Peptides against a protein of PDB entry 6D0Y. Designs and how they scored, part 97

Target 1, 225 residues: chain A of PDB entry 6D0Y
Amino acid sequence: ETEDHLESLICKVGEKSACSLESNLEGLAGVLEADLPNYKSKILRLLCTVARLLPEKLTIYTTLVGLLNARNYNFGGEFVEAMIRQLKESLKANNYNEAVYLVRFLSDLVNCHVIAAPSMVAMFENFVSVTQEEDVPQVRRDWYVYAFLSSLPWVGKELYEKKDAEMDRIFANTESYLKRRQKTHVPMLQVWTADKPHPQEEYLDCLWAQIQKLKKDRWQERHIL

## One batch from the design tools (peptide; made by RFdiffusion4, then SolubleMPNN)

Design b2_p18_6_s3 (from b2_p18_6, 7 letters changed)
Fold by OpenDDE base, seed 5:
Structure b2_p18_6_s3 (fold): chain B 225 residues (1-225), chain A 18 residues (1-18)
Amino acid sequence: as target 1 above (225 residues)
Amino acid sequence: SEVEELRKKADELLKEIE
C-alpha cells in the first residue's frame, strides 16, 4: 500500500539513518512532491497530524514543510491554511496546550520561508491586542501573551530583522500589560544560567525577563553552567 | 494565480487569529 509507505516515511523521518538528516529530508520532500498529484489530501493530513502529535520533531517537520514549499508553493499554502484552521479549532475547544504548540510551529515556519514575516507579526499584533479587551478573563489575556513570548525563541530574530519597528511596538504593549496585570505565584520550571541568575518570579514575568535577555543576546541562546 | 490567492488567504487567516 502506497499510503502505508508514505505514512511510514513521514513518521520515521529524522530517526537514525546512515544518511544525514538533511539528505533524508530532501529525499522525502522529493518523494512527497512526486506523490502530490495522487495523494495530496493524504499527505496533507499526515503532515498536519505529525506536526501536531510529534512535538519532539518540530524542527524536522517545519524543515520538511519548508522543503516541500520550495518545491510546491501551492501545497505549502494549503498546509498553512490547514494548520491555521487547526489552531482556531484548538482555541475554540479550549485546548490551549495544543494551540500554543501550533503557534510555535507556525513561528518556526517563518524561518523555513513558508510563512512571511509580516504575516506572523500581524498574528502577534492580534495576540497582544487581546490584552486590551475588556470584560474577558485575565487568563485569556495571559495566554495570548504567553503564546507570543514563548514563540519568540523560534522566530524573534527573523521578525526583528524584517519588522523591527512593529516588533518594538508589540514589545512595548506587552511590557505595559505585564506591569499592570494581577500576578499569581505558581511552581514553575525555568532555565537560568549561573552567569545571570534571577529570583523566583511569576511565570509571565520570568518569561518576559528571559525573552528580554534573549533579545539582548541577539536571539542567540546561551548555555552557561 | 492560484498560488498567490492561497498565500493571501493564509495571510488573512493568520491576521484573523485573536
Scores: peptide ipSAE 0.029, ipTM 0.551, DockQ to the pose 0.021
Fold by OpenDDE base, seed 1:
Structure b2_p18_6_s3 (fold): chain B 225 residues (1-225), chain A 18 residues (1-18)
Amino acid sequence: as target 1 above (225 residues)
Amino acid sequence: SEVEELRKKADELLKEIE
């Protein structure tokens, strides 16, 4: 395989094909595994790049990494390490949009058996613990809560199946923070009126309500949040 | 052991996210 060919294969996976997506992913995982001895660093960089830059293919690439991890467990670990390093870099660079997406990506990797549930729980514990930090801007605290809550559609079911007690504690801490945080009211055109069944809410309160409903529905998502 | 070390390293990084 050439580097250009590998790039093409990785970037184009999931596109129209005569074969099923599952077959294509399995096939690509096999190709990549075979080429790791010669192109490990290139493949690693490519996968990290597409994972970050092609959010529309999130589930495709998490699945691919899951399949590859099953074939080469060491590479799977190196990939996770690289993604976590990228997450830290994004946070340091104040690139919060990329950071939150990376958290969601890592969350879905739990479903693909690449990241252990306890490790993800630990990450979320750290996120929510920021709400307890002294002398930090509320915007920072809000972001970590947002990153946690907005990732639960991808991993909440798995985490509650494995670590329900720990997750309940995280939820309790989150709820406590949301109740005591300052709500900044800005003049804006009200989209929702009192006559509508869904009143306009602050974004974190709204997200919290959505996640609570999702949890009550046993994490069976009926619509994309 | 190498697999375990890499996985452990990844887990440690996950726990260090603040």
Scores: peptide ipSAE 0.035, ipTM 0.548, DockQ to the pose 0.021
Fold by OpenDDE base, seed 2:
Structure b2_p18_6_s3 (fold): chain B 225 residues (1-225), chain A 18 residues (1-18)
Amino acid sequence: as target 1 above (225 residues)
Amino acid sequence: SEVEELRKKADELLKEIE
């Protein structure tokens, strides 16, 4: 069955093959584009599913969506809409693990020319603005800062290249919040590979330090996944 | 165009995330 075939192709992309990953992705994008007239809904659903459930293939699927978006601009928009809707649903359901992953996924879509940089900046501005809310639990404020910072490895370079002033403002607000928030000191492992090791510290402070280092290193990261 | 409106909608949704 064609639908099953599409599912197999989408799910298996990035696995061992005689061809390069780039070739496989381009080929799959072509196949999916050709089948959109007949299986648009199915393809959209499949892509949303694998995007959400296979975090180990984040960059593979963002790239695939990017390629497909280049072929069919409308479909790319529909995909983004679906993912944003899913993000909102995750937040409403208090599924913060899924939500933060979706933010990272959307962040990488900026690199793939699916989401405009200004839109992502606006999202992050909204996230960091939560820190200024009065009657909100700190855990909520912390999460939005975490979601922002932990997504920067996937989009920080692009955003600073295009919206440096706005990003600096967001960073300033973030730093201000981190300085005044109540800290819970829990040892943690490094999240990102940095040239210089840093001591274990509170998770947001640690993440902030790592992101600052990443920024200083011109957003060069040895391991994305 | 339809595509432009769709992109605009997506961008608006991104801006509304709280």
Scores: peptide ipSAE 0.027, ipTM 0.544, DockQ to the pose 0.021
Fold by OpenDDE base, seed 3:
Structure b2_p18_6_s3 (fold): chain B 225 residues (1-225), chain A 18 residues (1-18)
Amino acid sequence: as target 1 above (225 residues)
Amino acid sequence: SEVEELRKKADELLKEIE
């Protein structure tokens, strides 16, 4: 494979094909693995780029990375490190929209066996710990809570199955903070469908309620018939 | 949903390759 061809393959995965998505993903993972000796850096850059810039293909690329990680564990690790570095850079630059998406992407990587559940729990512990920082803007505290809660649709089930006690502690701390914070009205994005309309309320309280509902439903989202 | 289906397929695919 040529370098340009690899770019095309990576960017177009998941598009309409005569083959199944599963077959295409496995095939691409095989191609990428075979080309790592010659194009490791290029492949890494491409995967990081599409992971960041194509949110509509989140599950496709997390799955691809999962497959590639299974074939080459070291490369999977390098990819995660690159994404974590990007997350840190986004946070430092106050690019919170990119940052929250990266957290969701990393969250789904737990399901793809790329990131260990304890590692993700530790990250969320760090996020929620920001609510305990003294003399910091509430917007900072709110964002980290939002990043945590809004990522749970992707990884909450896995984390509670493996780290229920730690997750309960994080939830308790989150609830405590939500009760203490000043209420504001900021738009939020929903990643799941509610069973019935809910009243308009403060965005974090609304998100909290949705997450509590999801947790009660054992992290199963409503199926669209 | 499409996302749920993809997650299911991903799980199956990952188990198959491992």
Scores: peptide ipSAE 0.036, ipTM 0.592, DockQ to the pose 0.037

Design b2_p18_6_s4 (from b2_p18_6, 8 letters changed)
Fold by OpenDDE base, seed 3:
Structure b2_p18_6_s4 (fold): chain B 225 residues (1-225), chain A 18 residues (1-18)
Amino acid sequence: as target 1 above (225 residues)
Amino acid sequence: SEVERLRKLADEYLKEVE
């Protein structure tokens, strides 16, 4: 495979074809694995790019990364590191929309056996801990809570199955913050609606209610969608 | 669902590699 051909293959996966999506992903994973010795850096860059720019294919690309990670754990680790670096850069640049999608992508990587559940719990603990920071804008605290809650549809089940006590602690802290934060009246939003640059005040309360319902339904999204 | 099929695929590959 040529470098240009790899770009085409990665960008077009999931499009209509004579083969099933599963077959296409399996085939692509094999091609990419074989070409890692020659094009690892390019493949990493391409996967990071599509992860950020094609949110409609989130589960496709997380699965692809999962398949690649299974074939080459070193590559999977390097990919996660690259994504975390991008997340940090997005946060520093106050690019909240990109950052939240990256968090969701990383969350779904837990389901694909790329990121360990304890690591994701630790990340969410760090996010919610921002609510306890003094002399910081509420918009900052709100965003980290939003990033946490809005990612739970992808990973809440897995995290509660493996780290229920820690998750309950995070939820308690989140609930406490939501009760004491300043609130404004805004239109109700759904978890799957388009994100805005900054979370709305009332949106967090709505999201909290949705997540509580999802949790009660044992994280089966079909009950709230 | 598609997601379930994809997760199953990933699980199968993991088992094969382990």
Scores: peptide ipSAE 0.104, ipTM 0.710, DockQ to the pose 0.037
Fold by OpenDDE base, seed 4:
Structure b2_p18_6_s4 (fold): chain B 225 residues (1-225), chain A 18 residues (1-18)
Amino acid sequence: as target 1 above (225 residues)
Amino acid sequence: SEVERLRKLADEYLKEVE
């Protein structure tokens, strides 16, 4: 395989094909595994790139990484390290949109058996701990809470099944922060839906309410799962 | 769902290598 061919294969996976998606992913995983000795660095970079630039294919690429990790356990660790470095770079550049997708990608890697649940819990503990730092701007504190909460649709079920006590502590700290943070002005507007009207809420408060509901519904998310 | 189907695929591969 050539470097250009690998890029094409990775970018086009999940698109229209005569074969099933499962078959294509299995085949691609085999090709990439065979080419790791020659193109490991390129493959790592490509996968990091598509993870942040093609969010519509998030579950496809996390599955691909999961398949690769199953074949080569060392690859998974190197990939996660690369993703964490990319996350740090994105945050340094204030690219919050890219950073949040990276966190979601890492979260979904737990479901693909690439990242252990305790490790992800530790990451989220670190995120929420930022809310306790007074020398950090609120916009950054808010982002870490947002990154945590917005990732739970992908990984909340798994984390609560394995680390419920730790997750409850994170939730308690999150709730405490949300109550004491400075909130932006929200006009007195009411959003009308087909089912029932509700007042407009500040975005983090709204997200918190959504996650609480998701938790109550045993993390059932038909649009994600 | 698509996600569940893909997770099943990953789980099967994990079982094969364990």
Scores: peptide ipSAE 0.100, ipTM 0.699, DockQ to the pose 0.036; fails the geometry check
Fold by OpenDDE base, seed 1:
Parts: C-alpha cells; structure tokens; sequence
Structure b2_p18_6_s4 (fold): chain B 225 residues (1-225), chain A 18 residues (1-18)
C-alpha cells in the first residue's frame, strides 16, 4: 500500500459500499496492521486526524481503533497517547469544542476495549475535582462538568457496570457543585430527544436532569445505541 | 442498532486475541 492509498482507505471507510460496514472495517484493520511495519507513523497520524476532524464517524473510527488494538496492542496504546496529547493541545489553544469531542471519542474507546474503564473513571475524577479548586474561574469548572456529563451517553453504562461506587462519588460531587454554583441564563442544552416537554432551564442543570433520566433508563439512548 | 453491531464486532476480536 502507498501512503496516499492508505489515506483514501481510512477517510472513505463507512461510506456506501457493496460490502457490510463490519466487513469493511475488518478488512481495513487487516490492511493497516500489515502496513504498520512500514507506515506506522503515517497511519497513526491519519487516524488521529480523522478522529479529530470527522465527528460524524466517531463510532466507525473508535471501532476501527478497537480492531487494530486487538491486533496490535502497542499501536493502540500509542494512538491513545497521541489523542491525549491532542486533547491537551486543544485545551491549551482554548479549542473547547474540539476538546469536549475528544473526551467523547476517548469515552467511546472504552466500549471498544481500547481504554480501560478505571482509566476513564480516573479522568472524570480529575475533571470533577476541578470544581473544588479555588483559583479556577467558574467557566472552566463548568466546562469540565460539561465534558464529563456530555460524555456519559457514550460510556455511562460501562463505567457504572465496572466502577459503580466511584461513579456514585463523582455524581455526588457533581450534584453538590451544581447546587452551589452561580446560575446563568443559557438556553437548554439537549444532547438527545426527550419524550416529555420541560421548562427552560440553565444549561448544566438541564444536562444534569437529562443524565439523571438516562441513568434511570439504564443508560439506553436511542440516538447512540 | 448499528453501534451495537460494531461493538459486538470489537468484542469478537477481543475474544480471539485473548
């Protein structure tokens, strides 16, 4: 395979094909694995790029990485490290939209057995711990809570199945923060469709209510699952 | 769902490697 051909294959995966998506992903994983000895750096960079720039294909690329990780564990680790570096760079650049998406991407990698559940729990513990820091603006504290809550549709089920006690602590800390924070007038933030209409709320309070409902519904999300 | 099918695929590969 040439580098240009690899780029084409990676970018076009998930598009309409005569074969099933599962078959295409399996085939691509095999091709990429075979080319790692010669093109590891290129493949790594390409996967990081599409993971960052094509949010509409989130589940496709997390699955692809999951397949590659199963074939080559070292590569999977290097990919995660690269994505964490990208997350840090996004935060440094104040690109919070990209940053929150990367957190969601990493969250879904737990479902693909690339990131261990305890590691993701630790990340969320670190996020929510920011709410306890005195020298951090509320806007930053709010963002970390938002990043945590908005990622739960992708990974909440897995984390509660594996680390329920730790998740309960994170939820308690989150609830405590939401009760004491300064409220702002922001339009409702709705990640998924609600069956019942509800009054306009502050965006984090609204998101919290949605997540509580999702938890009550055993983390079943029609738009994600 | 499509997501669930893809997760099953990943699970199958994991089992093969273990």
Amino acid sequence: as target 1 above (225 residues)
Amino acid sequence: SEVERLRKLADEYLKEVE
Scores: peptide ipSAE 0.100, ipTM 0.698, DockQ to the pose 0.035; fails the geometry check
Fold by OpenDDE base, seed 2:
Structure b2_p18_6_s4 (fold): chain B 225 residues (1-225), chain A 18 residues (1-18)
Amino acid sequence: as target 1 above (225 residues)
Amino acid sequence: SEVERLRKLADEYLKEVE
């Protein structure tokens, strides 16, 4: 395979095809695995790029990485490392939108057996611990809480199934922070369809309420799951 | 759902490798 061909295959996966998405992903995983000896770096970069720039295909690419990880465990690790580096770079550049999406992507990789649940829990513990740090702007603290909460639709079920006690501690710390933080009026963001309309509320409080509802609904979300 | 099908696929591959 040529580099251009690989790029085309990776970018177009999940688009209209005579074959099922599952078969296409399996096929692509096989092709990529076979080409790793010659194009590992290119494939890695391509996957990182599409993971970052094509959020509409998040579950497609996390699954693809999962399939590749099953075939080549080392590659999966390298991919995660690359994504973590990208996350750090995004944070340094104050690109919080990209950063939070990367956290969501990493979260979904838990479901694809690329990242272990305990590792993701540890990451979230680190995020929420920022709320306890001194001399950190509230906007920064809020972002880490947001990154944690907004990722739970992707991985909350798995984490609570395997690390419920640890997750409860993170939730408790989050709740504590939300109670003591300075609240501001921001546009409300509703992620999930609910029977009850949400009243105007501070953004993080609203998100917290949504996550609590999701938790009560056993983490069922049709658009994500 | 699509996601569930994809996760199932990943699970199947994991079982084959382990």
Scores: peptide ipSAE 0.121, ipTM 0.718, DockQ to the pose 0.035

Design b2_p18_7_s1 (from b2_p18_7, 9 letters changed)
Fold by OpenDDE base, seed 3:
Structure b2_p18_7_s1 (fold): chain B 225 residues (1-225), chain A 18 residues (1-18)
Amino acid sequence: as target 1 above (225 residues)
Amino acid sequence: SLEELAEKLLAEFEKSLA
């Protein structure tokens, strides 16, 4: 296949088709595998690009990468490395929206058997360790906790199944930080109703509560976070 | 620094891929 054709296939996967998504993904994985000897670099770049720029297709591309990784482990590794490099660049550029998305993407790659659970745990340990840094703005500490917590809906179940003790430690450290951090409350009178009052809660505390509930529910989502 | 953290993260993943 030509490079242009590969681009089209990769960009359009998951769109309307006569075949099932699963079938299309398997087919595409096979096509990409066959073309790796000739177009590895191009395919790698394309996958990284669509993974970053098409967040609505997160699970499609994580699944695709998972299928491809099963066919070609080396390529899977190169892809993960490229995504981590992109995460590094996003963090360096203070592009926190892209960064948090990339963390979620990497998190879902654990479910697709591309990234090992211990590696993701290590990443989250590193994130939460930022809370212990001195002479840094609290917003920095808060963001890394946010990146960790907001990614757990995608990977919390898998991580607790395989690394429960380590995860408990991370949770304990997170909880400790949340208790000692400074909290800024913004008046939200509109959420307070006479018949059904809702107490104001700081955003990160609210997220923490939601994740705690998710954990309690054995990571079975009953609501959209 | 953020760069150091990023390098550490990369190193951890590289170990897992080896």
Scores: peptide ipSAE 0.032, ipTM 0.652, DockQ to the pose 0.016
Fold by OpenDDE base, seed 5:
Structure b2_p18_7_s1 (fold): chain B 225 residues (1-225), chain A 18 residues (1-18)
Amino acid sequence: as target 1 above (225 residues)
Amino acid sequence: SLEELAEKLLAEFEKSLA
């Protein structure tokens, strides 16, 4: 495979095909594995790039990485390392939109058997522990709570299946923080449908309510978060 | 294993959390 061809294959995966998505992903994983000896760095860069720049294909690329990881654990580890480095860089650059997306991406990698559930739990414990920091802006505390909660649609089920006690502790700490934090309410367009009322609420409180509902529903999505 | 590696990587991340 040429570099250009690999780029095309990676960028176009998930598009309409005569074969199933699963089949295409398995095929691509095989191609990438075979080309790692010659194009490891390029493939790594490409996967990191599409993971960051194509959020609409999040689950496609996490699945691809999962399949590739099953074939080559070493590469999988290097990919995770690269993504963690990118997350660190995003945080340093105050690019919080990218950072939160990367957390969600890493979260979904747990489902793909790339990242261990206990490790992700530990990460979230660390995130929520930021709420206990003194003399820091509330926006910092809020962001880490947001990053945690907004990632749970992707990984909450898996984490509760394996680490329910630890997750409950994280939830308790989160709830405690949300009750005591300062809240700013601004007028917003109320979203209202006959079947799905959405009252105006502070964004973190709203997200918390959604996550609580999701948890109650055993992490089966009934609505778009 | 990748699991072990992931744990190490995430541990390092946690230590340097911004």
Scores: peptide ipSAE 0.040, ipTM 0.726, DockQ to the pose 0.019
Fold by OpenDDE base, seed 4:
Structure b2_p18_7_s1 (fold): chain B 225 residues (1-225), chain A 18 residues (1-18)
Amino acid sequence: as target 1 above (225 residues)
Amino acid sequence: SLEELAEKLLAEFEKSLA
């Protein structure tokens, strides 16, 4: 297949089809695998791009990567490397919007058997450890907490199942930070529990409350109808 | 393995955060 065709296939996966999404993803994985010898770098770049630019298809692409990884572990490793490199660059550039999607993507890759749960836990430990840094802007500390918390809907269940003690420590540190940080009131977003009204809270406090509720609900997310 | 590689990569990333 041509390079342009690959781009089209990758970008359009998950759209309306007579076939199931799973079937389409498996088919695409097969196509991509076959074309890796010729278009590996392009495919890597495309997948990294859609990971950050198409958050609505995050789970589609993580699943695709998971399927590809199952077929070609070398590619999977290179993909993860590329994603981490991109994340590092995004963070250095203070491109937090891109970075958070990358973190979420990496998080869901745990569910797709691409990234090991302990590694993700360690990553989050380091994220939350930023809250302990001195002489840094609070926005930096806040972002890493946000990146951590906002990724838990995708991977929290898996991480707690495998590393509950470590996760509890991370949560404790997060809670401690949230209590001592400077706060501003913002409108509350009810992403996971829409049936319970809440007063206006600071955005991280709001997210924290939602994550606590999610945790209490055994990581079963409630979608807004 | 991929998992081992991922762990190494993540570890390197973690170091970069410090």
Scores: peptide ipSAE 0.040, ipTM 0.726, DockQ to the pose 0.018
Fold by OpenDDE base, seed 1:
Order: C-alpha cells, then structure tokens, then sequence
Structure b2_p18_7_s1 (fold): chain B 225 residues (1-225), chain A 18 residues (1-18)
C-alpha cells in the first residue's frame, strides 16, 4: 500500500459500506499489519491524528487499535505511548478540551484490551490525588475530577469488575472533595414541575449525581451524560 | 505539577506495557 492509500483507508473507515463495520475493521487491521514493516511510523502518526481529530469516530478507532494490538502488541504499545505523550503535550499547552477527550479515548482502550485496567485505575488515582494539592487553583482540582468522572461512562464497568476496592477508594476521595470544595453559584436551567422546581445543581455535583446513578444502574447508560 | 503528573502517568503505562 502507498502512504496516500493508507491515509484514505484509515480516514474513511466506518463510512457507509456494503460490508459490516466489524468486517471492514478486521480487514483494515490486516492491511495495516501487513504494512507495518514498511510504514510503521506513518501508520502510527495517522492513527494518532485521526484519533485526536475525529472524536465522532472514537469507538471505531479504539476498536481498530484493539484489533491491531491483537495482531501486533508492540505496535499497540507504541500507539498508547504516543497518545500519552499527546495528552502530556495537551496539558502543557492548556488544551483541556483535547486532554479530556484523550482521557476518554484511553479509557475506551481498556475495553478494547489495549490498556490494562490497573493502569487506568492508577491514572485516575493520580487525577483524584490532585484534589489534595496545596496552593493550587480550585479550577485545577475541579478539572481532574471532571476528567475522571466524565470518562467513567466508557470504562466504569470494566474497572469495577476488576478493581472494585480501588475504585471505591477513588470514589470516596472524590465525594469527600466535592463536599468540601467551594461551589460556584451560576444560573442554570432548571426542570420545573407543576408543584415544585428541581433544585439548581452545580456542574460537578450534577455530574457526580449522574455517575452515581450510572453506577447504580450497573453502568447501563440510560441518558446522555 | 502537571509535568510531574504526566510523567507519573507515562511511567505507569510503560510499566503495564512491559
């Protein structure tokens, strides 16, 4: 395959086809595997790029990476390292929207058997530990809690199945932080009933409540978070 | 710091991949 053709294949995967998505992904994984000896660096860069720039295809590309990792675990490792480096760069550049997306992407890679559950738990432990940092803005603490909580729809089930005790500790620490943090009171849309309005919730408190419900629902998502 | 956190994350992932 030529470099241009590889780019086309990677960018267009998941588009409407006569074949199933699963079949197309398996086929593409095979093509990429065959071309790794000659185009590893190019393929790595392409996958990192589309992973970052096409968030609407998150599950498509995590699945593709999962399939490729099953064929070549060394490449899978290199991909993960590249994504972590990108996360590092995003944080350094204060690009927090990209950073949180990358955390979600990495989270879904756990489901695709690319990242081990203990490693993701360790990441979240590090995130929540930021809440204990002194002499830092609360916005920093809040962001890492947000990054953790907002990623759980993609990985919460898997992590609780394998690391329930550790996850409970992280949840306890998160809850403790949310109780003691200073809340910002900003106007928000409220759901009104004929008799009583729903109380206005702060953003992180709202997200926490949603995640708690998701956990109680055995991580079956019933609403858009 | 953010840099220290990033290094910890990278180290942990590298450990899992080894």
Amino acid sequence: as target 1 above (225 residues)
Amino acid sequence: SLEELAEKLLAEFEKSLA
Scores: peptide ipSAE 0.033, ipTM 0.655, DockQ to the pose 0.016

